Peptides against a protein of PDB entry 5A53. Designs and how they scored, part 191

Target 1, 230 residues: chain A of PDB entry 5A53
Amino acid sequence: LVENVKQALFIPGQSCNKNLHDIMVDLSALKKPDMKRFNRKNDIHPFEDMSPLEFFSEKNDCSLMVLMTSSKKRKNNMTFIRTFGYKIYDMIELMVADNFKLLSDFKKLTFTVGLKPMFTFQGAAFDTHPVYKQIKSLFLDFFRGESTDLQDVAGLQHVISMTIQGDFQDGEPLPNVLFRVYKLKSYKSDQGGKRLPRIELVEIGPRLDFKIGRIHTPSPDMVTEAHKKP

## One batch from the design tools (peptide; made by RFdiffusion4, then SolubleMPNN)

Design b2_p24_5_s1 (from b2_p24_5, 10 letters changed)
Fold by OpenDDE base, seed 4:
Structure b2_p24_5_s1 (fold): chain B 230 residues (1-230), chain A 24 residues (1-24)
Amino acid sequence: as target 1 above (230 residues)
Amino acid sequence: MTWEELLENLKAADNAELPRSKPL
């Protein structure tokens, strides 16, 4: 049985500011139509008590959530949450660096709402390191949408790119993840009998550099149940 | 980045083992 497209809920926390609101609006635009937003601030501390998020997951039928909070220690913090059976599966804090760009900062290259993105992940750690594996899994799960046959490739218009900012060793602070969104331009290429289109990627925003914060991982039993095949 | 690389990445994304949202 193929699951329906996972729905996302964007939640302003009590400490949500204008910058986080603007980021929330722009990031959530990439998840349309499979997105809900709260207009009211909610006092939620997911690493202290997860029960309010489980309640919101069930009440809104959303298995993806993003909590927007800001403090001196965790400025511009986006807590990404996934649920399994409306219970917390995993959580990760991704703090947006001050160098962010909104959609308004780019030339308004419209993308069609509801089209499936393509993905690129740059950095070996996305396939080896547990934290970056979780980030890759999360963003694929968040934005993949419906499974498409290769026949629908002609309709693909945008690329979500995630890059690990540099190399790191064991015991070092984890590098930021650079989130970028590009519009795909395809050109007919006459090169050498294989009519492979030449592509150009044009950045359209938002531009977000994520600093990794706190993480919650599922129990082994929950992992087993969540990955169970029929 | 090539068109072929993007198509491979698309296939890899579609085939990625992700957690279900609900039990079977």
Scores: peptide ipSAE 0.657, ipTM 0.956, DockQ to the pose 0.915
Fold by OpenDDE base, seed 1:
Structure b2_p24_5_s1 (fold): chain B 230 residues (1-230), chain A 24 residues (1-24)
Amino acid sequence: as target 1 above (230 residues)
Amino acid sequence: MTWEELLENLKAADNAELPRSKPL
């Protein structure tokens, strides 16, 4: 049984500012039509009490949530939350660095809302390191949408790229994750008798460099239940 | 990045084991 496309709820926290609001608007545009945004600020501290998020998950039928908060310690913090049975499955804090770019900072290109993205993950740690595996899982789950028929490949418009910023060793601070969005341009090419399309990627935004913060991971039992196949 | 790499990534994404949102 394939589930319906997961719905996302964007929640401005009490400390949400204009920059975070603008980031929220631009990031949520990539999740249209499968997103809701709250217009009012909500006082939520998910690492202290998860119950308000579970309530919002159930009330809005959203299994994906993003809480927008900012403090001196956690500036431009996007807490990404997933739920299973309207209970918290996992959470991760991703703090947006000050060098962010909005959609308005890029050349205006025609963009079709609701198209499935392609993905690229740069860095071996996305497949090996628990935190980066969670990030990969989260962003796939957030933006994958419906399954692709190979016939629909010609309709693919954009690429979500995530890159680990540099190498790191055990015990070192985790490098940032560079979030980029590109429009795909495809050209007919004849390369050695195989007609493989030549592609060009044009950045369209938003551009977000994520610093990793606090993490909540599911219990082993919840992992087992959430990955149960019929 | 090549077209082949993008297609491989698309297949990998669709085949990724992700948590369900609700119990079976």
Scores: peptide ipSAE 0.661, ipTM 0.957, DockQ to the pose 0.901
Fold by OpenDDE base, seed 5:
Structure b2_p24_5_s1 (fold): chain B 230 residues (1-230), chain A 24 residues (1-24)
Amino acid sequence: as target 1 above (230 residues)
Amino acid sequence: MTWEELLENLKAADNAELPRSKPL
């Protein structure tokens, strides 16, 4: 039994500012048509009380949520939430660094809305470290959409790239995750063998450097239930 | 990055074990 594409709900928190709103608009554009946005600010503190998010998950039939908040300690904070059976599965705070770029900062390239992205993950920790495994899982779950028919590969236009910013040792602060979005350009290669197209990636935005904040992980029982196969 | 690498990443993404949103 394959589930439908997970729906995302973007929620401006009480402390949501213009920059976070603009980031929310641009990031949510990559999730169209499988996205809803609230127009009103909501006073939600997910690490203090998760019940309002569970209520919104159920009421909107959205298993993905993003809460937009900002404070002196947690500036430009995007809390990513997933639910299982409308209960909180996991949460992660990703704080956007001040060097962010919006879609308007890039050359307007025509792209088709609703196309499945390709992914790239740079850094071994995405496959080994629990926090970066959660980030990889989250962004795949957020943007993967429907399964690809390999016949439709020629229609793919977008690459979501996530890079761990540098190396780190045990006990050190976790490096930022660099979020980038590219448009794929393919060129016919005239070199006579297996004509693999030459590709070029053109950045289209948004550009976000994520600082990792607080994390909530599911119980072992919830992990088991959420990964049950028929 | 090559076209082949992108296709491998696409297959890996489609085959990724992600949590369900709802119980079976």
Scores: peptide ipSAE 0.658, ipTM 0.956, DockQ to the pose 0.903
Fold by OpenDDE base, seed 2:
Structure b2_p24_5_s1 (fold): chain B 230 residues (1-230), chain A 24 residues (1-24)
Amino acid sequence: as target 1 above (230 residues)
Amino acid sequence: MTWEELLENLKAADNAELPRSKPL
């Protein structure tokens, strides 16, 4: 049983500011048409009480949520939430560093709304480290959209790139995740027999460096239920 | 990045085991 494309709800928290709003707008543009935004600020503290998010998940039929908050301790914080059966599955705080760039900071390269992104994950920890595995899973789940036949590859226009910023050892602070979005340019290349197109990636924004914050992980039972195959 | 790498990444993304949003 293939599920429909997961819908995202963007929620401005009480402490949401202009920068977070602009970031929210730009990031949510990549999730169109499968995205809703609240216009009102909501006083939600998901690591204290998850029930308001569960309520919003159910009421809006959104299994993906992003809460936009900012404090001295957690500046430009995007809490990404997934639900299973409208219950919290996982949460992660990703704080946007001050060096962010909006879509307006890049040369206007139009991309078609609703096209499936391609992905790149740079860093071995995306496959080995629990936190980075969760981030990879989250962003795939957030942006993958519908399963496409390989025949539709010619229509693909943009690449979501996530890079772990440097190496780290056990017990060290987790490096930031560098979120980048590129437009794919494909050129016919006559290189040797297989007409593999030469590609170029042009950054289109937004540019977000995510500092990892607090995490909530599902119970083992919820993991088992959420990964059941028919 | 090559076209081949990008296609492999696309396949890997499509084949990724992700949690369901709703019970079976």
Scores: peptide ipSAE 0.668, ipTM 0.958, DockQ to the pose 0.909

Design b2_p24_5_s2 (from b2_p24_5, 9 letters changed)
Fold by OpenDDE base, seed 1:
Structure b2_p24_5_s2 (fold): chain B 230 residues (1-230), chain A 24 residues (1-24)
Amino acid sequence: as target 1 above (230 residues)
Amino acid sequence: MTWEELLESLKEAENAELPRSKPL
């Protein structure tokens, strides 16, 4: 049994500013048509009380949520939330660095809304380290969309790239995750007897460098239930 | 990035075990 495409709800927090609003607009454009945005600010503190988010998840039928907040301690903070049965499954704070770029900062390229993205994850820690495994899982879950037989690769237009910014050792601060979006250009190539298309990736935005903040992980029981196969 | 690397990344993404949003 394949679930319907997970719907995302973008929530401006009480401290949401213009920059966060612009980031929210651009990031949510990648989730169209499977997204909703609140126009009103909501006073939500998910690491203090999760119940308002569970209520919004259920009321809007959205299992993905992004809370946009900003403070002196947590500037440009995007809290990504997933729910299971409208209960909090996991949460992660990803703070956008000040060097962000909006879609308007890139050359206007035609982008088809609603196409399935490709993904690239650069850094071994995405497969080994619990926090980066959660980030990989989250972004796949957020943007994968409908399950498709990969037979029609020709329709794929964009790549979501996530890169761990440098190496790190145990006990060191977790490096930022570099979020990039590229348009795929494919060219016919007769190289070396293998008719492999030559590809070119053109950055289209947004460009976000995520600093990792607080994390909430599901209980083992909730993990088991959420990964139950029919 | 090569075409082969993109194809592999697509397969990995499609085969990724993600949590359900609702119970079975």
Scores: peptide ipSAE 0.634, ipTM 0.948, DockQ to the pose 0.919
Fold by OpenDDE base, seed 5:
Structure b2_p24_5_s2 (fold): chain B 230 residues (1-230), chain A 24 residues (1-24)
Amino acid sequence: as target 1 above (230 residues)
Amino acid sequence: MTWEELLESLKEAENAELPRSKPL
């Protein structure tokens, strides 16, 4: 049984500021039509009590949530949450660095809403390190949309790129994840018998550098249940 | 990045094992 496209709920926390609101608007635009946004601030502390998020997941039928909060210790914090059976599956804090760019900072290009993105993950740790594996899983789950056959590739126009910012060793602070969005331009290339299209990637935004914060991981039993195949 | 690399990244993304949102 293939599930329907996962719906996302964007929640302004009590400490949500203008910058986080603007980031929320731009990031949620990439999830259209499969997103909802709250217009009111909600006092939610997911690492203290998860029950309000479970309630919102069920009430809105959204298995993806993003809580927007900001403090001196956790500035521009986006808490990404997934649910299984309206219970918290996993959570991760991703703090947006001050060097962010909005969609308005880039050249306005025509964008078709609801098209499936392509993904690129740069850094071996996305396949080996548990935290970066969770980030890869989360962003795939968040933006993959409908499962489609590769034959529909002709309509694909967006690339979501995630890059680990540099190398790191065990016991070192985890490097930031660089989130970038590109529009794909394809050109017919007559070079040498293999008609492989030449491609160009044009950045369209938003541009976000994520600092990794707190993480919640599911129980082994919940992992087993969430990955059951019919 | 080449067209072939993008196509391979699409295949990897489609084949990724992700958690369900609801029980079976």
Scores: peptide ipSAE 0.640, ipTM 0.950, DockQ to the pose 0.921
Fold by OpenDDE base, seed 4:
Structure b2_p24_5_s2 (fold): chain B 230 residues (1-230), chain A 24 residues (1-24)
Amino acid sequence: as target 1 above (230 residues)
Amino acid sequence: MTWEELLESLKEAENAELPRSKPL
């Protein structure tokens, strides 16, 4: 059984500000048409009580959620949540650094809404370190969309790039994750008998540098249930 | 980045083991 495309719900928290609202609008544009947004602020504290998010997941039929909050300790905080059977599977706080760029800061390149992205992950820790594995899994799950046969590559227009900002050792603070979005330009290239397309990547935004905050991980039993194959 | 690297990254993304949203 192939699941339907996971739907995302964007939730402004009580402390949501203009910058977070603008970031929410731009990031959610990449998830169209599989996205809903609340227009009203909601007082939600997911690390203290998860029940309101489980309720919203079920009521809206959304297995992906993003809560937008800001405080002195957690400025420009995007809490990413996944659910399994409308119960919290995992959560991660990703705080947007002040150097962010909106879609309006880039030259408006025509982007076709609803096309499947390509992904790039730069940094070995995305495959080895538990936190970065969770981030990789989350962003793949968030933006992968419909499962397609690799033969329909002709419709691919954009690349989501995630980069770990520098090296780190055990016990050091986790480096930021650099989120970038590029438009793919492909050109016919007559290189060496294989007609491999030449490609160019043009940044289209948004540009977000994520500082890692608090994390919730699923129970081993929930992991087993969520990964069962028919 | 090459076309081949992008195709490989796409293949990895399609084959990624992700959690289901709902029980079987």
Scores: peptide ipSAE 0.638, ipTM 0.950, DockQ to the pose 0.910
Fold by OpenDDE base, seed 2:
Structure b2_p24_5_s2 (fold): chain B 230 residues (1-230), chain A 24 residues (1-24)
Amino acid sequence: as target 1 above (230 residues)
Amino acid sequence: MTWEELLESLKEAENAELPRSKPL
């Protein structure tokens, strides 16, 4: 059984500021049409009490949530939440660095809403390190959309790129994840008898450097249940 | 990035095991 496309709910926290709002708008635009946004601030502290998020998940039928908060300790914090059966599956705090760029900072390119993104993950830790594996899983789950036969590559317009900012060793602070969005330009190329298209990637925004914060991981039982195949 | 690398990344993304949102 293929599930329906996971719906996202963007929630302004009580401490949500203009920058976070603008980031929320731009990031949520990539999730259209499978996105809802609250217009009101909600006083939610998910690492203290998860129950309000579970309630919102169920009430809005959204298995993906993003809570927008900002404090001195956690500036421009986007808490990404997934639910399983409207219960918290996992959470991760991703704090947007001050060097962010909005869609308005890039050349306006025509973008078709609702097209499936391509993904690129740069850094071996996305496949080996539990935190980066969670980030990879989260962003795939968040933006993959409908399962499509890969034959319709002609409709693919944009690439979500995630890069780990440098190498790190055990016990070191986890490097930031560089979130970038590119428009794909494909050109017919007659190189070498295989008509492989030449591609160009043009950054379209938003540009977000994510500092990793707090994490909640599912119980082993919840992992088992959530990965059951029919 | 090549077209081939991009297609491979698409295949990986499609084949990624993700948690369900609801029980079976």
Scores: peptide ipSAE 0.640, ipTM 0.949, DockQ to the pose 0.907

Design b2_p24_5_s3 (from b2_p24_5, 8 letters changed)
Fold by OpenDDE base, seed 1:
Structure b2_p24_5_s3 (fold): chain B 230 residues (1-230), chain A 24 residues (1-24)
Amino acid sequence: as target 1 above (230 residues)
Amino acid sequence: MTWEELLESLEEAENAELPRSKPL
């Protein structure tokens, strides 16, 4: 049994500013048509009380949420939330660095809304380190969309790239995650007997460098229930 | 990035074990 495409709800927090609003607009454009945005600010503190987010998840039938807040301690903070049965499954704070770029900062390339992205994860920690495994899982779950047979690769137009910014050791601060979006250009190539297309990636935005903040992880029981296969 | 690396990344993404949104 394949679930329907997970719907995302973008929530401006009370401290949401113009920059966060612009980031929200651009990031949510990648989730069309499977997204909703609130036009009103909501006073939500998910690490203090999760119940308002559970209520919004249920009321809007959205299992993905992004809360946009900003403070001196947590500037340009995007709290990504997933729900299971409208209960909080996991949360992660990803703070956007000031070097961000909007879609308007890139050359206007035609982007088809609703196409399935490709993904790339650069850094071994995405497979080994619990926090980066959660980030990989979250972004796959957020943007994967409908399950499709890989046979229609010809329709794929964009790549979501996530890169861990440098190496780190145990006990060191977790490096930022570099979020990039590229348009795929494919060319027929007659190189070397294997008719593999030559590809070029053109950055289209948004460009976001995520500093990792607070994390909430699901209970082992909730993990077991959420990963049950029929 | 090669075409082969992109195809592999698609297979990995499609086969990724993600949590359900609702109970079975």
Scores: peptide ipSAE 0.638, ipTM 0.950, DockQ to the pose 0.907
Fold by OpenDDE base, seed 5:
Structure b2_p24_5_s3 (fold): chain B 230 residues (1-230), chain A 24 residues (1-24)
Amino acid sequence: as target 1 above (230 residues)
Amino acid sequence: MTWEELLESLEEAENAELPRSKPL
């Protein structure tokens, strides 16, 4: 049984500022039509009490949530949440660095809403390190959309790129994740018998550098239930 | 990035084992 496309709920926290609002608008534009946004601030502290998020997940039928908060310790914090059966599956805090760029900072290119993105993950830790595996899983789950056959590739316009910012050793602070969005331009290349299209990637935004914060991981039992195949 | 690398990244993304949102 293939599930329907996971719906996302964007929630302004009590400490949500203008920058986080603008980031929320731009990031949620990439999740259209499969997103909802709250217009009101909500006082939610997910690492203290998860029950308000479980309630919102069920009430809105959204298995993806993003809580927008900001403090001195956790500036421009986006808490990404997934639910299983309207219970918290996992959570991760991703703090946006001050060097962010909005869609308005880039050349306006025509974008077709609802097209499936391509993904690129740069850094071996996305396949080896548990935190970066969770980030890879989260962003795939968040933006993959409908399952489609590779034959529909002719319509693909967007590349979501995630890069680990440098190398790190055990016990060191986890490097930031560089989030970038590109428009794919394909050109017919007549070079030498293999008609592989030449591609160009044009950055379209938003540009976000994520600092990793607190994490919640599911229980082994919840992992087993959430990955059951029929 | 080549066209082939993008196609491989699409195949990897489609084959990724992600958690369900609801029980079976």
Scores: peptide ipSAE 0.629, ipTM 0.947, DockQ to the pose 0.910
Fold by OpenDDE base, seed 2:
Structure b2_p24_5_s3 (fold): chain B 230 residues (1-230), chain A 24 residues (1-24)
Amino acid sequence: as target 1 above (230 residues)
Amino acid sequence: MTWEELLESLEEAENAELPRSKPL
């Protein structure tokens, strides 16, 4: 059984500021049509009480949520939440660095809403390190959209790129994740008998450098249930 | 990035084991 496309709910927290609002608008544009946004601020502290998020998940039928908060300790914080059966599956705080760029900072390229993104993950830790594995899983789950036959590659317009900012050792602070969005340009290439298209990637925004914050991981039982195949 | 690398990244993304949103 293939599930329906996971719906995202963007929630302004009480401390949501203009920058976070603008980031929320731009990031949520990549999730259209499969997103909702609250217009009101909500006083939610997901690492203290998860129950309001579970309630919003169920009430809105959204298994993906993003809480927008900002404090001195956690500036421009995007808490990404997934639910399983409207219960919290996992959470991660991703704080947007001040060097962010909005869609308005890039050349306006025509973008078709609802097209499936391509993904690129740069850094071995995305496959080995638990936190980066969770980030990879989260962003795939958040933006993959409908399952499509790979043959429909002609419709693919954009690449979501995630890069770990440098190497790190055990016990070191986790490097930021560089979130970038590119428009794919494909050109017919007659190189070497295989007509492999030449590609160019043009950054379209938003540009977000994510500092990793607090994490909640599912129970082993919830992992088992959530990964059951029919 | 090549077209081949991009296709491989698509295949990896399609084959990624993600949690369900709802029980079976």
Scores: peptide ipSAE 0.632, ipTM 0.948, DockQ to the pose 0.906
Fold by OpenDDE base, seed 3:
Structure b2_p24_5_s3 (fold): chain B 230 residues (1-230), chain A 24 residues (1-24)
Amino acid sequence: as target 1 above (230 residues)
Amino acid sequence: MTWEELLESLEEAENAELPRSKPL
């Protein structure tokens, strides 16, 4: 049984500022049409009390949520939340660095709403390290959209790229994750008998460098239930 | 990044084991 496309809810926290609002608008534009935004600030502290988020998940039928908050300790913080049966499955704090770029900072390109993205994950830790595995899982789950047959590759418009910023060892601070969005351009190329299309990637924004913050992981029982196959 | 690398990454993304949003 294929699930319906997961819906996202973007929530301004009480400490949401103009920069976070602008980031929220631009990031949520990539999730259209499967996205809702609150226009009002909500006083939510998800690592202290998760119950308001569970209530919003159920009330809005959204299994994906993003809470926008900012403090001295956690500046430009995007808390990404997933739910299973409207209960918190996992959470991760991703703090946007001050070097961010909005869609308005890039050359305006025509974008078709609802087209499936391609993904790229740069760094071995996305497959081996628990935190980066959660980030990979989260962003795939957030932006994959409808399941399509690989044959409809001609409709692919954009690439979501995530890169781990440098190498790290055990016990070191986790490197930032570089979030980039590119428009895919494909050209027919007649090289060497196999007609592989030549590709060009043009950055379209937003550009976000994520510092990793606090994490909540599901119980083993909830993992088992959420991964049950029919 | 080649076309082949993008296709492989697309196949990996389609085959990724993601949590359900609701029980069976």
Scores: peptide ipSAE 0.636, ipTM 0.949, DockQ to the pose 0.895

